Peptides against a protein of PDB entry 7BBL. Designs and how they scored, part 24

Target 1, 86 residues: chain A of PDB entry 7BBL
Amino acid sequence: IAQESLESQEQRARAALRERYLRSLLAMVGHQVSFTLHEGVRVAAHFGATDLDVANFYVSQLQTPIGVQAEALLRCSDIISYTFKP

## One batch from the design tools (peptide)

Design b1_p24_2_s2 (made by RFdiffusion4, then SolubleMPNN; from b1_p24_2, 10 letters changed)
Fold by OpenDDE base, seed 1:
Structure b1_p24_2_s2 (fold): chain B 86 residues (1-86), chain A 24 residues (1-24)
Amino acid sequence: as target 1 above (86 residues)
Amino acid sequence: SAFVERLEAAIREQRELAAALEAA
């Protein structure tokens, strides 16, 4: 029985995660998203767009602990997770 | 939306990649 290599499995897994990510972006278009950032910081904002290569999040009406920003940029590296209602 | 169009294109590309990986 031929066995799939670990590398092959990893490639498929990475591809699946990438697709899941992209589909989540599509689903959040036009919606408010809650972002969990490092150090327990939580913010909410309306999703605008992303840089698909770098995954920077361009958002509007960002609700932060110190107030609301009309427009803002969230770096993917700063984001732990996000949730939204499709 | 230009962004949505780019996003949809990226998704299609990922599907093609996934298919290629499965066929390999």
Scores: peptide ipSAE 0.498, ipTM 0.882, DockQ to the pose 0.661
Fold by OpenDDE base, seed 2:
Structure b1_p24_2_s2 (fold): chain B 86 residues (1-86), chain A 24 residues (1-24)
Amino acid sequence: as target 1 above (86 residues)
Amino acid sequence: SAFVERLEAAIREQRELAAALEAA
């Protein structure tokens, strides 16, 4: 039995992470999501859609420390993590 | 919605890729 190479294992790991990401997007449709941004800033917004290739988040009712934005775009580079209740 | 349909298609594509990687 051929032993799986490290490269193959890494490919499977990346594929698994990609699928988990996509499934999380599907799960957050119609829900409010909490985003952790740089400098410890936390915001909440209703999820709308993403660019599946670039991972830009299109959201509505974005609650920030300085106010609420009806429509907003959160770039992948701005986001450290996110959480939501399915 | 169009987004959900694209997302579901992407998930199916990932499943096919994962299966191919597992079979290799």
Scores: peptide ipSAE 0.496, ipTM 0.882, DockQ to the pose 0.711
Fold by OpenDDE base, seed 3:
Structure b1_p24_2_s2 (fold): chain B 86 residues (1-86), chain A 24 residues (1-24)
Amino acid sequence: as target 1 above (86 residues)
Amino acid sequence: SAFVERLEAAIREQRELAAALEAA
């Protein structure tokens, strides 16, 4: 019986996750997104674009605890999770 | 937009990769 190696299984899993991520970005276009950052900080912003390789988020109207920033860059390393309404 | 076009292209590329992995 032919069996798929663990490495092949992992490759497929990574590919599936990548596609889900990309599709989530597409669904996110033009919507306000809630970002959870480190230390329990939550911000909201309108999604603009990302660096597809690095996953930097380019956003607008970023609502922070100290005010609103018209345009901002959120680094992937700063983001724990995000949610939005499609 | 340019971003959306790049994103859609990336999704297509990802599907092709997935198909190749499935065929292997």
Scores: peptide ipSAE 0.497, ipTM 0.882, DockQ to the pose 0.663; fails the geometry check
Fold by OpenDDE base, seed 4:
Structure b1_p24_2_s2 (fold): chain B 86 residues (1-86), chain A 24 residues (1-24)
Amino acid sequence: as target 1 above (86 residues)
Amino acid sequence: SAFVERLEAAIREQRELAAALEAA
């Protein structure tokens, strides 16, 4: 019996993760999101939009340890994880 | 919004790709 190649398995896994990511973005619309950044920094902001290709987050009312920014761009490289209540 | 529409379209496209990968 033929075994599925490693590449095909990885493709399926990446596809599943991509779909989960996109669905999370849709659920995120209109909600406040908590972002975990590097060095344990945590911020909260209202979700606006993303760059679907690069995964940049455009947010408003960004609450940071040193103040609040009305509007901000969170680059994909800045974000470790995020959580929100749908 | 335009973003939501683009996002929904992306989800549809992703589902189609996933189905194709599953069938292959």
Scores: peptide ipSAE 0.498, ipTM 0.884, DockQ to the pose 0.636

Design b1_p24_2_s3 (made by RFdiffusion4, then SolubleMPNN; from b1_p24_2, 10 letters changed)
Fold by OpenDDE base, seed 2:
Structure b1_p24_2_s3 (fold): chain B 86 residues (1-86), chain A 24 residues (1-24)
Amino acid sequence: as target 1 above (86 residues)
Amino acid sequence: SAFEARLEAAIAEQRRLAAELEAA
């Protein structure tokens, strides 16, 4: 029996991660999310939507150290990680 | 919402692609 190629294995792994990511976005809808940004900055905001291709996060009620922003855009490059409670 | 609908469609598409990968 022929072994699956490394390329095929990587394709499966990427597909699985993509689906997991999309499912997490669906679970975040309508929930407050905690974002960890660079330099240890942590913010919280209500998740609105994303650009599925670029992965920009459109959020509301963004709580920052300097105040609350009603609407905000968080670039994927700014985000180290995020957590939420479904 | 429109976003949720697009998201669910994207998930369904990913599942289809994954199935094709498994069948290969």
Scores: peptide ipSAE 0.501, ipTM 0.883, DockQ to the pose 0.719
Fold by OpenDDE base, seed 3:
Structure b1_p24_2_s3 (fold): chain B 86 residues (1-86), chain A 24 residues (1-24)
Amino acid sequence: as target 1 above (86 residues)
Amino acid sequence: SAFEARLEAAIAEQRRLAAELEAA
């Protein structure tokens, strides 16, 4: 009986997760997102776009402890987690 | 928007890859 290899199963799993990630980005467009950064810093911003592969976030109206920045770039490495309401 | 279009294209590509993996 033909059986799928572990490698093939992992490939399918990665593909499924990638699609879910992309769909999440699509749902996020135009919405305000809450980002948790290092050292407990939390910011809010309107999601604009990403580079899809590296996951750098291009945002607007970034609300920080020291003020609001009209447009900003958040590196994936700077982000611990984020949440939004669809 | 351009970004949304790129997202839709990327999603479609993932679906194509998934279908190819299923056929293999």
Scores: peptide ipSAE 0.497, ipTM 0.880, DockQ to the pose 0.784
Fold by OpenDDE base, seed 5:
Structure b1_p24_2_s3 (fold): chain B 86 residues (1-86), chain A 24 residues (1-24)
Amino acid sequence: as target 1 above (86 residues)
Amino acid sequence: SAFEARLEAAIAEQRRLAAELEAA
């Protein structure tokens, strides 16, 4: 019998995570998402789209501590975490 | 939308890749 290599196992794991991520994005479409940024800043915005490669988030009606932005881009590097209700 | 279409295509591609990895 054969045994799968560690590298192969990692590849499968990454593939599974990638699919889960993509499906999560699909679930976000049309919903408001809460983002936690650096320094504990939390914002909410309606999800529009993403840069699938870099994971930049293109959102609308971004609610920030200093006001609302009609359109905004949140870079992956700026985001600590996010949550939403499917 | 265009984004949703791209997203669905990406998901399909990932599933294809996963299937290949599983079969290998």
Scores: peptide ipSAE 0.502, ipTM 0.883, DockQ to the pose 0.794
Fold by OpenDDE base, seed 1:
Structure b1_p24_2_s3 (fold): chain B 86 residues (1-86), chain A 24 residues (1-24)
Amino acid sequence: as target 1 above (86 residues)
Amino acid sequence: SAFEARLEAAIAEQRRLAAELEAA
């Protein structure tokens, strides 16, 4: 009986996680997303897209504690978590 | 603007990805 190697299993796991992430992004298209940033900062913005390589979030109507930005870039490294209503 | 250009490129890639996921 052939057994899948650990490396192969890990590859499939990573692929599955990546797919889930990507599908999540697709689900956010056209929706307002609530982002939790560092130091307790919370913002909301309409999701546009992300760079697949660096995962920058291109958003619009970014509502911040100090005002609204029509267009903005959120660095993936600045985002702790996000939620949205499908 | 640079932002718009990058956004459009990102959207294009996102659409391509969506198509790939649907086909998979």
Scores: peptide ipSAE 0.354, ipTM 0.810, DockQ to the pose 0.087

Design b1_p24_2_s4 (made by RFdiffusion4, then SolubleMPNN; from b1_p24_2, 15 letters changed)
Fold by OpenDDE base, seed 1:
Structure b1_p24_2_s4 (fold): chain B 86 residues (1-86), chain A 24 residues (1-24)
Amino acid sequence: as target 1 above (86 residues)
Amino acid sequence: SAFEARLRAAIEAERARAAALAAA
């Protein structure tokens, strides 16, 4: 039997994780998302789009502890986690 | 939308890559 290389297996695993992430983004379209940022800061915003390569989140009606931003960019590096209802 | 189309295309690309890797 032909055995798939470890490198190939890892690449497939990474592809699977990437696909799962992308599907999550697709499910996020048109929904409000709650983001947990650094220092325990939590914000909510309506999801607009992302930069698939850099994973920047383009959102609207960003509700922060100190106010609301009509349009905003959230960098993936600034985000610890997020939740949403599909 | 264009963004959704890009997402779907990216998803299919990953699936295709995974399939190709499995066949190698």
Scores: peptide ipSAE 0.559, ipTM 0.894, DockQ to the pose 0.919
Fold by OpenDDE base, seed 4:
Structure b1_p24_2_s4 (fold): chain B 86 residues (1-86), chain A 24 residues (1-24)
Amino acid sequence: as target 1 above (86 residues)
Amino acid sequence: SAFEARLRAAIEAERARAAALAAA
């Protein structure tokens, strides 16, 4: 019986992860999201939009340890993880 | 919104790509 190549399996896995990511973005639209950054820093912000290719996060009401920023941009490279309530 | 529409389109695109890979 024919088996799917490892290369094809990996491509499908990447597509599945991408879809899951995109679905999470859709679910978080208009919601407050908690972001874990480097050095254990955690911030909360209302999700607005992203650059789908680069995964930059455009957010509002960014709550940081030293204050609130009305509008902000979070780079994917700065983010370790995020959580939210759909 | 335009962003939500783009997300939905991108999701469908990934699903279609995965399906094409599985059928190839």
Scores: peptide ipSAE 0.559, ipTM 0.894, DockQ to the pose 0.876
Fold by OpenDDE base, seed 2:
Structure b1_p24_2_s4 (fold): chain B 86 residues (1-86), chain A 24 residues (1-24)
Amino acid sequence: as target 1 above (86 residues)
Amino acid sequence: SAFEARLRAAIEAERARAAALAAA
């Protein structure tokens, strides 16, 4: 009946968020993803892979305001959010 | 693919971590 410690509760919450993130990556494989970047910039690209630790996004057919990049790397520090249709 | 396999393994690892924390 001993209550779980607050530290343990926080750790489980972080683990749940990490799992949710990883599941989103799995779901977006092979799909086009819309990325919101800083300064109101929005781009779309086909998701390839990530570096799980650094969270760099390796994408293809990156549509930017000035053209399309066949292959590109999006740094996690540049990304505010992303959306996609599973 | 190898990437998808790594993702699935990582997901299960997080689930196991959460379960271990709850049982501690």
Scores: peptide ipSAE 0.558, ipTM 0.894, DockQ to the pose 0.904
Fold by OpenDDE base, seed 3:
Structure b1_p24_2_s4 (fold): chain B 86 residues (1-86), chain A 24 residues (1-24)
Amino acid sequence: as target 1 above (86 residues)
Amino acid sequence: SAFEARLRAAIEAERARAAALAAA
């Protein structure tokens, strides 16, 4: 009986996760996203685009505790999690 | 937009990759 190798299974799993991530970005386009940052800081912003490899988030109307930033860059390393309503 | 087009292309690329791996 032919069996898929462990390596192939892992590669398919990684591909599935990558696809899920990309689909979430596509669904995010044109929506406001809530980001949870370090120290429990939560911000909201309109999603613009990302750098697909580096995972930089380019957003607009970033609402922070100290005001609104018209345009902003959020690095993946600064983000703990994010949510949005499709 | 160009960004959305890039996303769609990347998604299809991952799907094709997964299919090729399963068939190998």
Scores: peptide ipSAE 0.558, ipTM 0.894, DockQ to the pose 0.911

## One batch from the design tools (peptide)

Design b1_p25_1_s1 (made by RFdiffusion4, then SolubleMPNN)
Fold by OpenDDE base, seed 4:
Structure b1_p25_1_s1 (fold): chain B 86 residues (1-86), chain A 25 residues (1-25)
Amino acid sequence: as target 1 above (86 residues)
Amino acid sequence: SAAIAELEARLQALLAEARARLEAA
């Protein structure tokens, strides 16, 4: 019996993960997201968008320890982790 | 895949809008 190649299996797995990731991004639209940055700094903001390759975050109403920023860009390199409530 | 392409197109549209807001700020 012919078996699906390992390469084909891996391609399908990568595609599934990519789709799952993209759907998770869409789920964040319009929701407040909490970000953990370097040195334990935590901020919250409303999700606007991300780029698809670097995952930079474009957000609004960014609440930081020193104030609120109406519109902001959070670079992927600045972010340790993030979470949100659907 | 077609599904992925559609998702990416939608997210790219959101990205364009977000960039416009940031530039206007």
Scores: peptide ipSAE 0.628, ipTM 0.913, DockQ to the pose 0.843
Fold by OpenDDE base, seed 3:
Order: C-alpha cells, then sequence, then structure tokens
Structure b1_p25_1_s1 (fold): chain B 86 residues (1-86), chain A 25 residues (1-25)
C-alpha cells in the first residue's frame, strides 16, 4: 500500500503549527497583554500587531514603571515572556 | 495553504496600520 513519506508528514505538521500560531496572534488583537522583560521588569499593553517573521510587538497604551506610552514597539529580543487571557 | 495565506494577509494589514500609528506618534 502507498504511504506518505516522512518529509511530507513533517511538512503537514509544520503547516498545522504555523496556522495555529497565526490564529493565536489574531485572537490577541485589541486585548491587554502582560510582558516580562529583562531584569524582572513587567509591563502591560494592548496588542496591535507583530511581524510574521521577527515577531516584534506593536502595542498601544504601554504601561511602564515611569508612565504610559500611547504607541510603542517591543522587540522580540527584549521580551522574556508574555501572557494573555482570552 | 489557502488558510495560512489568508491569515497572513490579515496580519500583514494590521501590521501596516500599527507601523503607521507608531510613525505618526
Amino acid sequence: as target 1 above (86 residues)
Amino acid sequence: SAAIAELEARLQALLAEARARLEAA
């Protein structure tokens, strides 16, 4: 009987993960997200968009230790982790 | 796939809008 190659199986698996990731990004649009940055700094902001490759975060109403920034960019390299409640 | 392409198109549109807002700020 004919069977799918390992390479084809891996390709489908990668596609499934990619779709799931993209859907999760869309689910966050407009919602507040909490970010943990270096040195234990924690901030909160409303998610606007991310790069599809680099995953830089474009956010609004960024709450920082020194105030609120209306529009901001958080580089992926600066983010340790983030949480979101659907 | 068609599903992935459509999702990426939506996210790219949102990205363009976000970049414009940031540049205007």
Scores: peptide ipSAE 0.627, ipTM 0.913, DockQ to the pose 0.867
Fold by OpenDDE base, seed 2:
Structure b1_p25_1_s1 (fold): chain B 86 residues (1-86), chain A 25 residues (1-25)
Amino acid sequence: as target 1 above (86 residues)
Amino acid sequence: SAAIAELEARLQALLAEARARLEAA
């Protein structure tokens, strides 16, 4: 039997991780996501979309300490972490 | 792969819609 090269195995592993990431993004669509920003600020918003290269988040109903923004863009550089409940 | 390409296409469509909403706000 033919043996797959280590390089090919690594490619499959990377592809699997990429697919899992993309599926997680789709799972977030329409759900509320919690973001942790700088200085410990935490906000919540409904996930709309994200670009695939920079991971900027386009969200709606962004709940901030000073009010709610109907449509907003959260830049990757502003986000420390995020989580959501499926 | 075909699976990844399809996922990215779906996400790109959602991105276009989201950008339009943001620009209209």
Scores: peptide ipSAE 0.629, ipTM 0.913, DockQ to the pose 0.832
Fold by OpenDDE base, seed 1:
Order: C-alpha cells, then structure tokens, then sequence
Structure b1_p25_1_s1 (fold): chain B 86 residues (1-86), chain A 25 residues (1-25)
C-alpha cells in the first residue's frame, strides 16, 4: 500500500485549515463584529467582506467613539483583535 | 482543491460588492 509523504500530509493539513478559515469568513457576512483597536479603542460593525490575503475588513455601520460610519475600511494593521458572535 | 476555489470565488464576489459600496460612499 502506497504511503502518503509527510509533505503531502502537511499540504492537506494546510488546505483543511484554509477551508475552515474561509468558511468562517462566510459565516461572518452580515453579522456584527467587535474590534479592538490601538490604545484600547473598541468598535463594532457589520462585516461585509475582507481581502483573502491582506485581511482588510470592509464593514458597514461602524460604531466609533466619535460617531457611526455607514461604510468603512479597517486595515489589518489597525486591528489588535476581533470577536464574532454567530 | 475545488472546495477552496469555490469559497474564494464567493468571497471575492462579496469583496467586489463591498469595495463598490465604499467607493460610492
């Protein structure tokens, strides 16, 4: 019986994680996400889309300390963490 | 990896729509 190489096993593992990640992104569409930004600033917004590699977040109804933005872009470099509640 | 390709295609479509909304705002 042919044996799968370690390299092939690692490839499948990476693929499985990638698929799980992508499905998670789809699950977030239209839902509110809470973001923690620099200096402890916390904001909430409805998830619209994200870059698959850069992880820029395109969101709507961004609630910030100074008001609400109808449409906004949150760059990955600005985000410390985020929480999604299904 | 057809499953991954399909997922990415769906997300790319959503990305295009989101970018259009942002540009129009």
Amino acid sequence: as target 1 above (86 residues)
Amino acid sequence: SAAIAELEARLQALLAEARARLEAA
Scores: peptide ipSAE 0.629, ipTM 0.914, DockQ to the pose 0.836

Design b1_p25_1_s2 (made by RFdiffusion4, then SolubleMPNN)
Fold by OpenDDE base, seed 1:
Structure b1_p25_1_s2 (fold): chain B 86 residues (1-86), chain A 25 residues (1-25)
Amino acid sequence: as target 1 above (86 residues)
Amino acid sequence: SAAIAELEARLRRLQAEARARLEAA
């Protein structure tokens, strides 16, 4: 049996990490997330979906200082930090 | 890499569904 090349081993490792990453994104679906926006504004919402590069967050029940928005899109440029809750 | 492709497809579907909800709101 031919020995697997180092390049092939590295490829499998990268694939494993990619799969783990993607599964992590799926695991966030339906969970509450808290965002810290500019000017110290903090909001909470339920995570719906995001881009594969996490550039855009599609959320529901966005709780803002001025009210609740049923459906919303938050761009990476709007967000300083975020935390997912179990 | 069929597993990865399937995961990405699931995420794209979720994204499309979420975008549709947003656009309909």
Scores: peptide ipSAE 0.639, ipTM 0.917, DockQ to the pose 0.747
Fold by OpenDDE base, seed 4:
Structure b1_p25_1_s2 (fold): chain B 86 residues (1-86), chain A 25 residues (1-25)
Amino acid sequence: as target 1 above (86 residues)
Amino acid sequence: SAAIAELEARLRRLQAEARARLEAA
């Protein structure tokens, strides 16, 4: 049985991982996301979009301890961690 | 691959739409 080269197998594996990553980003669209920010601040919003490197988060209905923003941009430097609701 | 390119294009489209909403707010 002929086997493809190891480098070819690795290329396909990398492609598969890239595809799964991108699909994961798409899966968050429209779902509620909760962010933990600096100083223990926690906010919730609806996920709109993010950069391919997840540098910026574009969200709507950002619910903060002091009010709600209809549209907002959160940068990676602002965020400690996040979770989203399926 | 074509599949990856399509996914990236979809994400870029969503980014553009989100930026437009933000700028309009």
Scores: peptide ipSAE 0.638, ipTM 0.916, DockQ to the pose 0.746
Fold by OpenDDE base, seed 5:
Structure b1_p25_1_s2 (fold): chain B 86 residues (1-86), chain A 25 residues (1-25)
Amino acid sequence: as target 1 above (86 residues)
Amino acid sequence: SAAIAELEARLRRLQAEARARLEAA
C-alpha cells in the first residue's frame, strides 16, 4: 500500500499543530481576560487581539483599580499571568 | 497552507484594527 513519506507526515503534523494554534488564538477573541500584573495588581478586560507569539495584548474596557481604560495595550513585560473567561 | 495563511491574515487584521482603536482613543 502506498504510504506518505515520514518527511511529508511530519510536515502535515506541523501544519496541523500550527493551524490548531492559530485557531486557538482566534477563539480567545471577544472573551473576557483577567490579568495579574506586577505588585499584585489584578485587571480585567475584553480581549481584542494579540501577536502571533502572544507578546502584546490589545484589549478594551480595561478595568483597573483606579478606573476603566477604553483601549489598552498590555505587553508581556507587564503581565505575570492571565486567565480567560469562557 | 492556504488555511494557515488565511488564519494569520485574519489575526493581523484584528491586530491592525485593535491598534487603530488604541491610537484613536
Scores: peptide ipSAE 0.639, ipTM 0.917, DockQ to the pose 0.721
Fold by OpenDDE base, seed 3:
Structure b1_p25_1_s2 (fold): chain B 86 residues (1-86), chain A 25 residues (1-25)
Amino acid sequence: as target 1 above (86 residues)
Amino acid sequence: SAAIAELEARLRRLQAEARARLEAA
């Protein structure tokens, strides 16, 4: 019946948040995503994967103003905002 | 935790597969 330490409580809290975050990333997989890039350019694609820190977005069927790119990488620095379709 | 480790492993696999597709394109 030992009292849980403050450090242990904080560790559990961090773990819970981390798990929820990771599950959120997985929930994005396979969904259509719309990106707003610099200069008002908007593109749509299918979400494939991202880094655990969301630094890079790997997408497929990227629809750009000049055509469709089968596979593409969008870096965080390229993106102003994004939205997912349900 | 085990749950976190498994989730991260899944995401790393997805990332690796996506990167491979990109490099092959």
Scores: peptide ipSAE 0.638, ipTM 0.917, DockQ to the pose 0.747

Design b1_p25_1_s3 (made by RFdiffusion4, then SolubleMPNN)
Fold by OpenDDE base, seed 4:
Structure b1_p25_1_s3 (fold): chain B 86 residues (1-86), chain A 25 residues (1-25)
Amino acid sequence: as target 1 above (86 residues)
Amino acid sequence: SAEIARLEAELRALEAEARARLEAA
């Protein structure tokens, strides 16, 4: 029985994750997204755009624990996860 | 992959439109 190499399997897995990520980005355009940041901090903002290379999130009406920021840039390294309603 | 490249192209187009809306607001 021929089995796919581990390297090939990992490559396909990475491709699948990338596709799912891109689809989620497409789906969140124009919607409010809830971001989970470090130390349990949660914020919500309307999604504007992101850079595919750096993955900065350009958002508006960012609701933070302290207040609302009209426009903001969230660095990918600061984001643990996000959720939204398509 | 070609599939991902297609999605990225579509995403870039939508993002450009979104940025334009944000800048105009």
Scores: peptide ipSAE 0.071, ipTM 0.583, DockQ to the pose 0.441
Fold by OpenDDE base, seed 3:
Structure b1_p25_1_s3 (fold): chain B 86 residues (1-86), chain A 25 residues (1-25)
Amino acid sequence: as target 1 above (86 residues)
Amino acid sequence: SAEIARLEAELRALEAEARARLEAA
């Protein structure tokens, strides 16, 4: 029985990660999300939308250590992790 | 929104591909 090629395994892994990501985005629509940024900074904001090409988070009511922003843009490269309650 | 619809369409496509792989195995 022929083993699945390494390239095929990597392709399946990428597809699985993308699927999990998309499910997460759909689940957080309209909810407040807690984001963990670099240097241990944590912020909370209501999810608005994402830019599929640039991978940005468009959010509202962003609560930061120095105040609240009505609307903001978070770069995915600045985000370590996020959690939300559906 | 149109953005959400695109996300849902991509998700459905990925699910279909995963199902096809399981059936072939």
Scores: peptide ipSAE 0.122, ipTM 0.659, DockQ to the pose 0.051
Fold by OpenDDE base, seed 5:
Structure b1_p25_1_s3 (fold): chain B 86 residues (1-86), chain A 25 residues (1-25)
Amino acid sequence: as target 1 above (86 residues)
Amino acid sequence: SAEIARLEAELRALEAEARARLEAA
């Protein structure tokens, strides 16, 4: 029995992480998500869709410190982390 | 939606690849 090559291990790890990410996206559909942005800004919004390549978040009812935006786009570069309740 | 369908399609593909790796081992 030979061990899996490093390249194969990395490929499998990337695939596993992508799968986990996609499962998370599907799980958050229709749910409110809390986003932590730069400078300690925290917002909440209902998940709509994502750009699979760029990981943009298309959201609705975005609650910001200065009000609610009906529809918005959150760029992946703006997002530090996010959490939601399935 | 079309976006959700794309997500599901990619997920199914990744799952299939994972199963294929397991079966080929």
Scores: peptide ipSAE 0.138, ipTM 0.679, DockQ to the pose 0.052
Fold by OpenDDE base, seed 2:
Structure b1_p25_1_s3 (fold): chain B 86 residues (1-86), chain A 25 residues (1-25)
Amino acid sequence: as target 1 above (86 residues)
Amino acid sequence: SAEIARLEAELRALEAEARARLEAA
């Protein structure tokens, strides 16, 4: 049996991660999401959209330690993880 | 929403590619 190359395995892994990411984005629409940021900061916001080119998260009603921001932009690089209820 | 439509299209394409890999294996 021909064994799949390492590069092909990596491609499948990347594709699987991308698929999981896209599914999560679609599932987030219209829901409040909890974001874990650097330095232990956690915020909650309603998901609006993403910037496919710059990898930004456009959110609304961002709950921060110092108050609520109506509209906000979160950079993907600032986000460690996120959770939400589908 | 054009953004959501684009995301869905990309997702469907990735799913199709995954199925193609399984069928070729």
Scores: peptide ipSAE 0.136, ipTM 0.674, DockQ to the pose 0.051

